# Ledger of designs, part 108: peptides against a protein of PDB entry 3B8E

Target 1, 230 residues: chain A of PDB entry 3B8E
Amino acid sequence: PFLIFIIANIPLPLGTVTILCIDLGTDMVPAISLAYEQAESDIMKRQPRNPKTDKLVNEQLISMAYGQIGMIQALGGFFTYFVILAENGFLPIHLLGLRVNWDDRWINDVEDSYGQQWTYEQRKIVEFTCHTPFFVTIVVVQWADLVICKTRRNSVFQQGMKNKILIFGLFEETALAAFLSYCPGMGVALRMYPLKPTWWFCAFPYSLLIFVYDEVRKLIIRRRPGGWVE

## One batch from the design tools (peptide; made by RFdiffusion4, then SolubleMPNN)

Design b2_p18_2_s3 (from b2_p18_2, 9 letters changed)
Fold by OpenDDE base, seed 2:
Structure b2_p18_2_s3 (fold): chain B 230 residues (1-230), chain A 18 residues (1-18)
Amino acid sequence: as target 1 above (230 residues)
Amino acid sequence: TELEEELKKLKEEREKEK
């Protein structure tokens, strides 16, 4: 998120403190949960042909999976960010290069995509309104990603939810998301303004699409072992 | 109410910088 903020010069979609909360609260517990789930997955059940090579392959696969999860989460968050800003009159293309004027306290006539002028205070309210939904979207997308990462080849329905640590992680991150979204003072402390419950459901179609895509991918892998889809 | 308070704070900060 921060790299895209710098490169695209868009308004900041997520505060630095909130990023730290994600790293500690939503990334750490799931990462631990995934480490335990790997022992139950089809990846680890393969008899090692070569213990040295297979360990390296497993480490690479875990690293790639974790990197992909983070990328998908970021994409989901940015999607929600762009939806909120578009609903407030700022189309994605218009946001490119807007940061300099957006963050300037002396410019009170920043135009949206429809010619409406926005004061500095109004812009900051909209910016901070994006922080909570961005975080919630990451959590909702992460539900699907964590479930998907249980296996590389088998359907989630075939593997089942055996990892109690993973289940605990899902509840913990959801509770944290609810706390940060609705606890009084979080808007002032973390620049995370209260979230309407409807925004929890905004990310569900995206999570469902990822889930369906991965199930289809796994189905193809089972039918065509050794394909490029792995 | 939190949004209104934050908006008020931002306005006050802006006026102090003028």
Scores: peptide ipSAE 0.016, ipTM 0.565, DockQ to the pose 0.123
Fold by OpenDDE base, seed 4:
Structure b2_p18_2_s3 (fold): chain B 230 residues (1-230), chain A 18 residues (1-18)
Amino acid sequence: as target 1 above (230 residues)
Amino acid sequence: TELEEELKKLKEEREKEK
């Protein structure tokens, strides 16, 4: 998220404190839970491989998987960010290069995509309004991402939700998201303003898309072992 | 209410910096 912010020169979609809450509060427990995930039934049927070569391959695969998950989460967050800003009059194309003027407190006539002028204070309010939904979107996307990461080849329906630690992690991150979104004073303390309940659903289509895509991918892998889709 | 309070704070900060 921060890299895209710098490269695209868009308004800051997620505050530093919120990023820290994600990294320390939401990502850690689920990530640990994945380390204790039960082996896939298909993996258990595979013949033993060379432990030295397999460790390196597994570490690379895990690193790639976590990198991909992070990218998917960022895409989900940015989707919500762009939706919120679009609802407030800022279309995605208009946000490109806008950061300099956006963050300038002396410019009080920044125009949106519809010619409406925004004061510095108004811009900061709408910016901070994006922080909570962005965070919540990441959490909601993490539900899907964590579930799909339980298996490489098997369907979620075939493998099931056997890892109690993972399930606990999902509830924990959801509880944290609810706390940060609805606890009084979080807007002032963390620049995470209260979230309309409707914004929880903004990420659901994206999560569903990822889930369906992964299930289709896994189905292809099962039908074509060793294919390029793996 | 929190948004209104933050808006007020930002306005006050801006006025102090003028």
Scores: peptide ipSAE 0.023, ipTM 0.657, DockQ to the pose 0.123; fails the geometry check
Fold by OpenDDE base, seed 1:
Structure b2_p18_2_s3 (fold): chain B 230 residues (1-230), chain A 18 residues (1-18)
Amino acid sequence: as target 1 above (230 residues)
Amino acid sequence: TELEEELKKLKEEREKEK
């Protein structure tokens, strides 16, 4: 998100505090959950066929897979971001390069895609309105990610939600998302304004995409053991 | 109300920087 923000010079899609909430609230507990994943998980149990060669390759492949999943997560967040801004009159193409004027407190006549003028305060409100949906999108996408991370090769349907820590992590991140989205004062305190319940569903297509991606990946791994997708 | 408070805060911050 931050890289796209810099490269595209778009308004900030996700605040620093929200990023910290993701890191602490949504990434940490899942990481712990994965560390304590039961014996049914093949994440740590696969002995390298050749410890000298296969370990490095396997680590690279895992890193690529996580990178791809992370990219899909980011795309989901950005989709939500662009939808919200478009609904407020800012089309994606208009946002490109707009950051300089967007963040300038002295420019109070920034025009949207429809010629409406936006004050600095109005722009910042719209920007902050994107933070909560972006965060929620990440959380919802992470549901799929956490589930798929339970196993490297097996379908998620073959490995049930037996890990209590994972279930707790999913509950915690969801509760955190709900808290940040609906608790009074969070908009002012954390720049996370209340979210319409409908926005929770905006991320579901991306969760499904990640799920399908992982199932396809796992299917390829099962059909081609030792392939580049491992 | 929360948006109004934030709007007020942003206005106040802007005025302080003038």
Scores: peptide ipSAE 0.021, ipTM 0.634, DockQ to the pose 0.068; fails the geometry check
Fold by OpenDDE base, seed 3:
Structure b2_p18_2_s3 (fold): chain B 230 residues (1-230), chain A 18 residues (1-18)
Amino acid sequence: as target 1 above (230 residues)
Amino acid sequence: TELEEELKKLKEEREKEK
């Protein structure tokens, strides 16, 4: 998000503090929970024929899969960001290069895509209104990510939700999202304004996309052991 | 601080309009 902010010169979609809350507050407990996940039965039965080669291949394939999931997650966040700004009169194409004027306190007549003039304060309200939905979108997408991380080959339906620590991590992440979204003072402290309940659902298509992607990937791995998908 | 106060005020006004 921050890199796109710099490269595209768009209004800041997510504050640095909020990013830190994601990395430290939402990802840590789930990451620990994955260490306690039950070993996949097929993985445990696999004796690596060549431990060095098999480890390297597995690391590369896992890295690629998580890289793709991470891209989908980022796209989900930016989708929510662009939808909110578009609903407020700023189309995506108009946001390109707008940051300089957007962040200038002395320019109070920045025009949106429809010719409406926006004061600095009004622009900042809209910007901060995007932060909460962006964060929540990441959280909702992470639900799917955490669930699919339970197994390499088995479907979520086969493995089930047995790891109580993982389930706790999902609830903790959701509770943190709700706290940051609705607790008084978060607008000033974290630049996160209260979220309309409808925005919780904006991320669901992306969570579903990640889920479907992983299930299809796992299905291919089960039917065709080896290959570029594993 | 001044900006934060003004943003808070505008937020409160916007919430009242909803």
Scores: peptide ipSAE 0.016, ipTM 0.482, DockQ to the pose 0.157

Design b2_p18_2_s4 (from b2_p18_2, 9 letters changed)
Fold by OpenDDE base, seed 5:
Structure b2_p18_2_s4 (fold): chain B 230 residues (1-230), chain A 18 residues (1-18)
Amino acid sequence: as target 1 above (230 residues)
Amino acid sequence: SEELKKLEELRKELEEKR
């Protein structure tokens, strides 16, 4: 997200504090969940590999898979960001290169895509309005990520959701999102204005996308053991 | 912090006008 912000020179989609909340509040849960993960049949029944020449788990491939999931999460967040700005008169194309003028407090006549002029304060309100939905989108997408972390190769439908830690993680992330979105003072403290409930659903297509992606990936792994998608 | 407070007040005003 930060790199896209720099490259596209668009208004800041997510604050640093919210990024930290994502890191601390969401990214830790998968790791904890994995510690309590039930043994996967294909992993535990697999013949031992030579630790000197062959690794049971390809760290690089796993890293790439999580990287891909992270990209999908980011795309979901940016989608929500662009939708909100578009609803407020700023089309995505118009946002490119707008950051300099957007962040300049001395410019009070920044025009949107429809010729409406925006004061600095108005622009910042709109910007901060995007922070909460972006965060919530990440959380909703992360639900799918947490669910898919339950298994390495098997479908989530096959393995089931018996990991209590995983379930707890889902509730924790949701509670955090609700707190940051609706608790009084979050706008001032974290630059996160209250979110309309409808925006919770904006991320669902991306959550579904991650789920489908992972199921397809796992299907390929089952059909081609040792493949590059593992 | 003061700027954020002003923005919050402005936000409330804008919401009331909607």
Scores: peptide ipSAE 0.022, ipTM 0.626, DockQ to the pose 0.209
Fold by OpenDDE base, seed 4:
Structure b2_p18_2_s4 (fold): chain B 230 residues (1-230), chain A 18 residues (1-18)
Amino acid sequence: as target 1 above (230 residues)
Amino acid sequence: SEELKKLEELRKELEEKR
């Protein structure tokens, strides 16, 4: 998220404190849970070929998987960010390069995509309005990502929710999201304004898309073992 | 923090006017 912020020069989609809450509060427990996830029966049936090389390959694959998950989460967050800003009159194309003027407290006539002028205070309100939904979106996307990461080849329906630690992590993330979204004073303390309940659903289509895509991918892998889709 | 409080107050005022 921060890299896109710098490259695109868009208004900051997520505050630093919120990022820290994600990294320390939401990602850690699920990551630990995944480390203790029961291996798929098909993976366990594969005899290790070369323990030294296979360990390195596995570490690389795990690192890549976590990197991909993080990217997918960021995409989900940015989706919500762009939706909120679009609803407030700022289309994605208009946000490109807008950061400099957006963050300038002396410019009180920044125009949106429809020619409406925004004061600095108004811009900061809408910016901070994005923080909470962005965070919540990441949490909701993490639900799907964590579930799909339980398996490489098997359907989620086939593998089931056997890891109690993972389930606990999902509830913890949800509780944290609810706390940060609805606890009084979070707008001042964390720049996270209270979230309308409707925004919880903004990530659901994206999560569903990921879920469907992953299930289709896994289905293809099961039908064509050793294919390029793996 | 004081600026954030002012923004929060302004936000509430704007929401009440909607």
Scores: peptide ipSAE 0.061, ipTM 0.745, DockQ to the pose 0.221
Fold by OpenDDE base, seed 3:
Structure b2_p18_2_s4 (fold): chain B 230 residues (1-230), chain A 18 residues (1-18)
Amino acid sequence: as target 1 above (230 residues)
Amino acid sequence: SEELKKLEELRKELEEKR
C-alpha cells in the first residue's frame, strides 16, 4: 500500500505501521496454531526424507502460496479503497497523480471526477474514512488465511475448525477490527474514522477468492502430488 | 494532534448535518 501510494501518487490508503502490525499479528497466530496442532496438521507430520532438499522445497512452495495470497489480500484492500473513493466522487483514474494537490492544505478547490470541489478538510475526512474499511478488509481476508493455514493438503471441510488457537485467532482479529473501527478517539490516534456496517461485507468476495484458491490448490495437490502448486 | 482533533470535530459536525 505504501509503495503504491508513492508510485501512483494517490491519497494514502492506510498507514504503513498499521499494516505491519496486522501482518505481524496475523502471522503469529498461524505459527502458534501449527505448533500446537498434533494429529490434524499434515504440514508438520511430513518427515523430510532429505532434510536439506525437502526443507528448501517446502519453504519455497509455502512462500509462493503465501505470496499469491498476499497479492489477493492487497488487491482486496485496494478494491475497498477505490470503491469508497468512487462513492465519494473520485474515480480510480482521477486519483492517479492527485496526491500532491490532495495533501496541499492551501488548495481548497480540488475537483473530483464529477467536477465537485473539495476543501482540504473534506479530502482528509474522506481519506481517513477510507482507512478503517481498508483495515477491516485486510482482517476479513486474513480470516481466510487463518482457516487455510491449518492444513497443506486437506480441505477445510475435511479438517474442520477443531484447533482452539486458530479459532481464538479469528476472534482476536475480529475484535481488533471492531475495536479500531468503533472505539472513540481512533480518528485522532490512528486516523481511522468509524466504519459503516456495509463495509464489512466489501472484503467478502476476496476472502472467498482466497478460500477457493486454496481449496483448488489443495485439490490439485491431492490429485497430483508434487508440482509447482504445492 | 490538534489538527486531527479539529478534523474529527468537523467530521462529527458534518455527520450531524446529514
Scores: peptide ipSAE 0.179, ipTM 0.830, DockQ to the pose 0.203
Fold by OpenDDE base, seed 2:
Structure b2_p18_2_s4 (fold): chain B 230 residues (1-230), chain A 18 residues (1-18)
Amino acid sequence: as target 1 above (230 residues)
Amino acid sequence: SEELKKLEELRKELEEKR
């Protein structure tokens, strides 16, 4: 998120403190949960042909999996960010290069995509309104990601939810999201304004699409072993 | 901190006017 902020010069979608909360509260527990996942995946069940090569391959595959999860989470967060800003009159294309004027306290006539002028205070309210939904979206997307990462080939319906640590992690991150979203003072402390409950459901279609895509991918892998879809 | 409090108050006022 921070890299995209710098490269695209868009308004900051998520504060640095909130990023730390994600790393400690939403990424750490799921990562531990995945580490304790029983070797139910096809990767872990493969008999090592060459212990040295297979360890390296497994480390690469794990690194790629975590990288993909982070990328999907970021994409989901940015999707929600762009939806909120679009609903407030700022289309994605208009946000490119807008940061300099957006963050300038002396410019009170920043125009949106429809020609409406926004004061500095109004812009900051909209910016901070994006922080909480961005965080919540990451959590909701992470629910799907954690479930689908249990196996490479088997359906979630076939594998089941056996890891109690993973289940605990899902509840913990949800509780943290609720706390940060609705606890008084979070707007001042973390620049996270209270979120309407309806925004929790905004990310659900995205999570569902990822889930369906992964199930279809796994189905293809089962039918065509060794294909490019792996 | 003072600026954030002002923004939060302004947000509440705007929400009440809606």
Scores: peptide ipSAE 0.025, ipTM 0.649, DockQ to the pose 0.220

Design b2_p18_3_s1 (from b2_p18_3, 18 letters changed)
Fold by OpenDDE base, seed 4:
Structure b2_p18_3_s1 (fold): chain B 230 residues (1-230), chain A 18 residues (1-18)
Amino acid sequence: as target 1 above (230 residues)
Amino acid sequence: DERERLYQEALELLQLAR
């Protein structure tokens, strides 16, 4: 998200503190949960055919798959960001290159896509209004990511939800998201303004997309063992 | 109405942050 902020020169979609909350609060518990995940029977039982070449290929493929999931996750966050800004009069195309003027406190007549002028304070309200939904979107998308990460080959429906720590992680990150979104003072402390409950659903299509992507990937792996998708 | 409420709350928070 921050890279896109720099490259596209758009208003900051996610605050630094919020990013830290994601990295420390939402990613750590899942990472721990994966360490306690019961090894998928096929991962542990499959002797590497060629320990030198096959491991590297598999690691690269896994890295690429997780990279793709990460891109989908980022797209979900940006989607929510752009939807909120569009609802407030800033179309995505208008946001390109707007950051410099957006962040200038002395410019109080920044125009939206419809010619409405926005004061610095108004712009910052809208910006900080985006932070919470972006964060929540990331959390919701991470639900799908966590669920799919526990298995390499087997469908979620086949493997089931056996890891209690993973389940706890899902609740923990959700509780954290709710706390940061609705606790009084979070707008001042963390630049996270209150979130309409409806925004929680904005990420669901992307969570579903990740889920479908992973299930299709796993289905291909099951049908073509040792294929390029594994 | 909910949007307006959130806007007002955000405005108040910004004022407190100054």
Scores: peptide ipSAE 0.016, ipTM 0.449, DockQ to the pose 0.042
Fold by OpenDDE base, seed 3:
Parts: structure tokens; sequence; C-alpha cells
Structure b2_p18_3_s1 (fold): chain B 230 residues (1-230), chain A 18 residues (1-18)
């Protein structure tokens, strides 16, 4: 988010402190929870790994986990950001290069895509209004990420949801998201203004997309072991 | 102080939108 902020010169979609809350607060417990996931039903039936020839981690799996899924996650966040700004009169194309004027407190006549003038205070309100939904979108997408990371090959429907620690991780990150979204003072501390409850659902299509994508991937792996998708 | 003011204004706007 911060890189896009700099490159595209758009209003800041997510604060640095909020990013740290995602990386350290919402991701840590879920990541640890994966260590307690039950082994896949077929894992003990696989041939032992050759320590001389086999890598511990497949580069393709890394690429999918951190590259493709991460990209979908980022797109989900930016989608929410652009939707909110568009609803407030700022179309995505109009946001390009707008940051300089947007952040200038002495310019009180910044025009939106429809010619409406915005004061500095009004712009900052809408900017900070974007931070919370962006964060929540990331958390909701992370639900799917955690679920799909339970297994490499088996469907989540085959493996089940027996890991209580993982379930706790999902609860913890959701509770943290709710706390940061609705607790008084978060607007001052984290520049996260409260959001309408409807924005929690904005990320669901992206979570579903990740889930479907991974299930299809796993299905292909099961049907064609050793393929390019593995 | 400015951030607090903006936060309060945002809260008021959200309350009005409910």
Amino acid sequence: as target 1 above (230 residues)
Amino acid sequence: DERERLYQEALELLQLAR
C-alpha cells in the first residue's frame, strides 16, 4: 500500500502503524497456529524426502503463497479503497498524482471528479475513512489464506477444521480488527475511523476468490501430481 | 489536537449516516 502511495502519488490508503498491526498483530497468531495443524491424511503415505535432492520448500508454492495470493489480497484492499473514494466523488483515474494537492493543508479547493471542491479537513476525513475498511478487507481475505494454508494437497473439506488453535487465530484477528475499527481513539492513534458494518462484506468476494482458486489448484494437484501447479 | 477534532467530526458524520 505504501509503495503504491509513493509511485502513483495517491492519497495514503493505509497508515504505517496499521500495516504493522497487520504484520505483527493479525498475522503472527494465525501463522503460529498453522504449526499445530494436523498432518494431511496422506502425508505418511508419501515417500520419504531425499535430503540431498529435495528442497524443504517448493519454489512454486512460495510463489503462489506470497506472490499470487498476496497480489489478490492487495487487490482486495485497493478495491475497497477505490470504491470508498469513488463513492465520495474521487474516481481512480482522478486520484493519480493528486497526493501533493491532497496533503497540502493550504489548498482547500481540491476538486473531485465531478467538480465538487473539498477542504483539507474533508479530504482527511475521507482518507482516514478508507484506512479502516482497507484493514478489515485484509483481515477478511486472511481468513481464506489461513484456511487454504492448512493443507498442501487435500481440500479443506477433506482435512476439516479440527485445529482449535487455528480457529482461535481466526477469532483473534477478527476481534483485533473489530477492536481497531470501533474502539474510540483509534482514529487519533491509528488514523482508523469507524466504518459501516456493511464494509465487512466488501472483502468476501476476494476471500471467496482465493478459496476457489486454491481449491481448484489443489484439485489439479490431486489429479495431476507433479504438474506445474504443484 | 487536529487529529482528535477530525476523529470527532468523522464520528458525528457516521452517526448521522445511521
Scores: peptide ipSAE 0.018, ipTM 0.465, DockQ to the pose 0.044
Fold by OpenDDE base, seed 1:
Structure b2_p18_3_s1 (fold): chain B 230 residues (1-230), chain A 18 residues (1-18)
Amino acid sequence: as target 1 above (230 residues)
Amino acid sequence: DERERLYQEALELLQLAR
């Protein structure tokens, strides 16, 4: 997200505080949950093939998978960001290069795509309004990510949701997202303004996309054991 | 109307943060 922010010179899509909330609040509990999860039976049963070559290939594949999932998460967040700004009169193309003027407190006549002038305060409200839904989008996408990370080869439907810690993690991150989105004072404290409940659904297509992607990946692995997708 | 309300609330919060 920050790379696109810097390269495109767009208004900040996700604040530092929200990033910290993701790292500390949403990623930590799931990571712990996964650490305590019983290894998939097929992961444990696989005799290490040539431990040097297979470990390297597996690490590369895992890194690619995480990279791809991370990209989909970022795309989901940016989609939500662009939708919110577009609904407020700022089309994506107009946001390119706007950051300098956007962040300038002394410029109170920044025009949107329709010629409406926006004060600094109004712009910052819209910007901070994007932080919450971006965060929520990440949380919703992480639901799929956590569920898919539970299994390497088996479908989620085959193993089920038996890990109570994982369920607790999903609940915790959702509760945190709800708390940050709707608790009074969070707009001031964390620059996370209240979110319409409808915005939670904006992330669902991306969550589904990750889920489908992983299920397809697992299906390929099951059909072609030892393939490059493993 | 709900969006306007949320923006007004956000404005109030921003004013309080000053």
Scores: peptide ipSAE 0.019, ipTM 0.503, DockQ to the pose 0.043
Fold by OpenDDE base, seed 2:
Structure b2_p18_3_s1 (fold): chain B 230 residues (1-230), chain A 18 residues (1-18)
Amino acid sequence: as target 1 above (230 residues)
Amino acid sequence: DERERLYQEALELLQLAR
């Protein structure tokens, strides 16, 4: 999120402190939980052909998987960010390069995509309104990502939800999201303004799409081992 | 309007955060 903020010069979608909360609260616990997931029987039954090359391949695959998860989370968050700003009159294209004027306290007539002028205070309100749903969206996307990443080839329905630590992690991150979203003082402390409960569902279609896509991918892998989809 | 209420609350929070 921060890199896109710098490159695109858009208003800040997520505060640094909130990012730390994600890293420590929503990413770390689930990641640890995945370490305790039982390996798929098919992976465990495969004797390493070459321990050196197979280790390298596995490390690359793990790195790619974690990188992909982070990218998907960011995309989900930015989607929600753009939706909120669009609902408030700022279309995505209009946000490009707007940061300089957006953050200037002396400019009180920043125009939205429809010519409405926004004061500095109004802009900051809408900016901070984006922080909470961005965070919540990440959590919602993580639900799907964590569930699908526990397996490589098997369907979630086949592997099941046997990892109690993973289940606990899912509830913990959800509870943390609720706490940060609705606890009094979080708006001041973390720049996370209160969120309408409906925003929890904003990312659900996206999460469902990812889930379905991954299940289809896994189905293809099972039917065509060694294909380009793997 | 629920939106207006939320904005007013946010404004109050913003003022406190300054």
Scores: peptide ipSAE 0.016, ipTM 0.467, DockQ to the pose 0.041; fails the geometry check

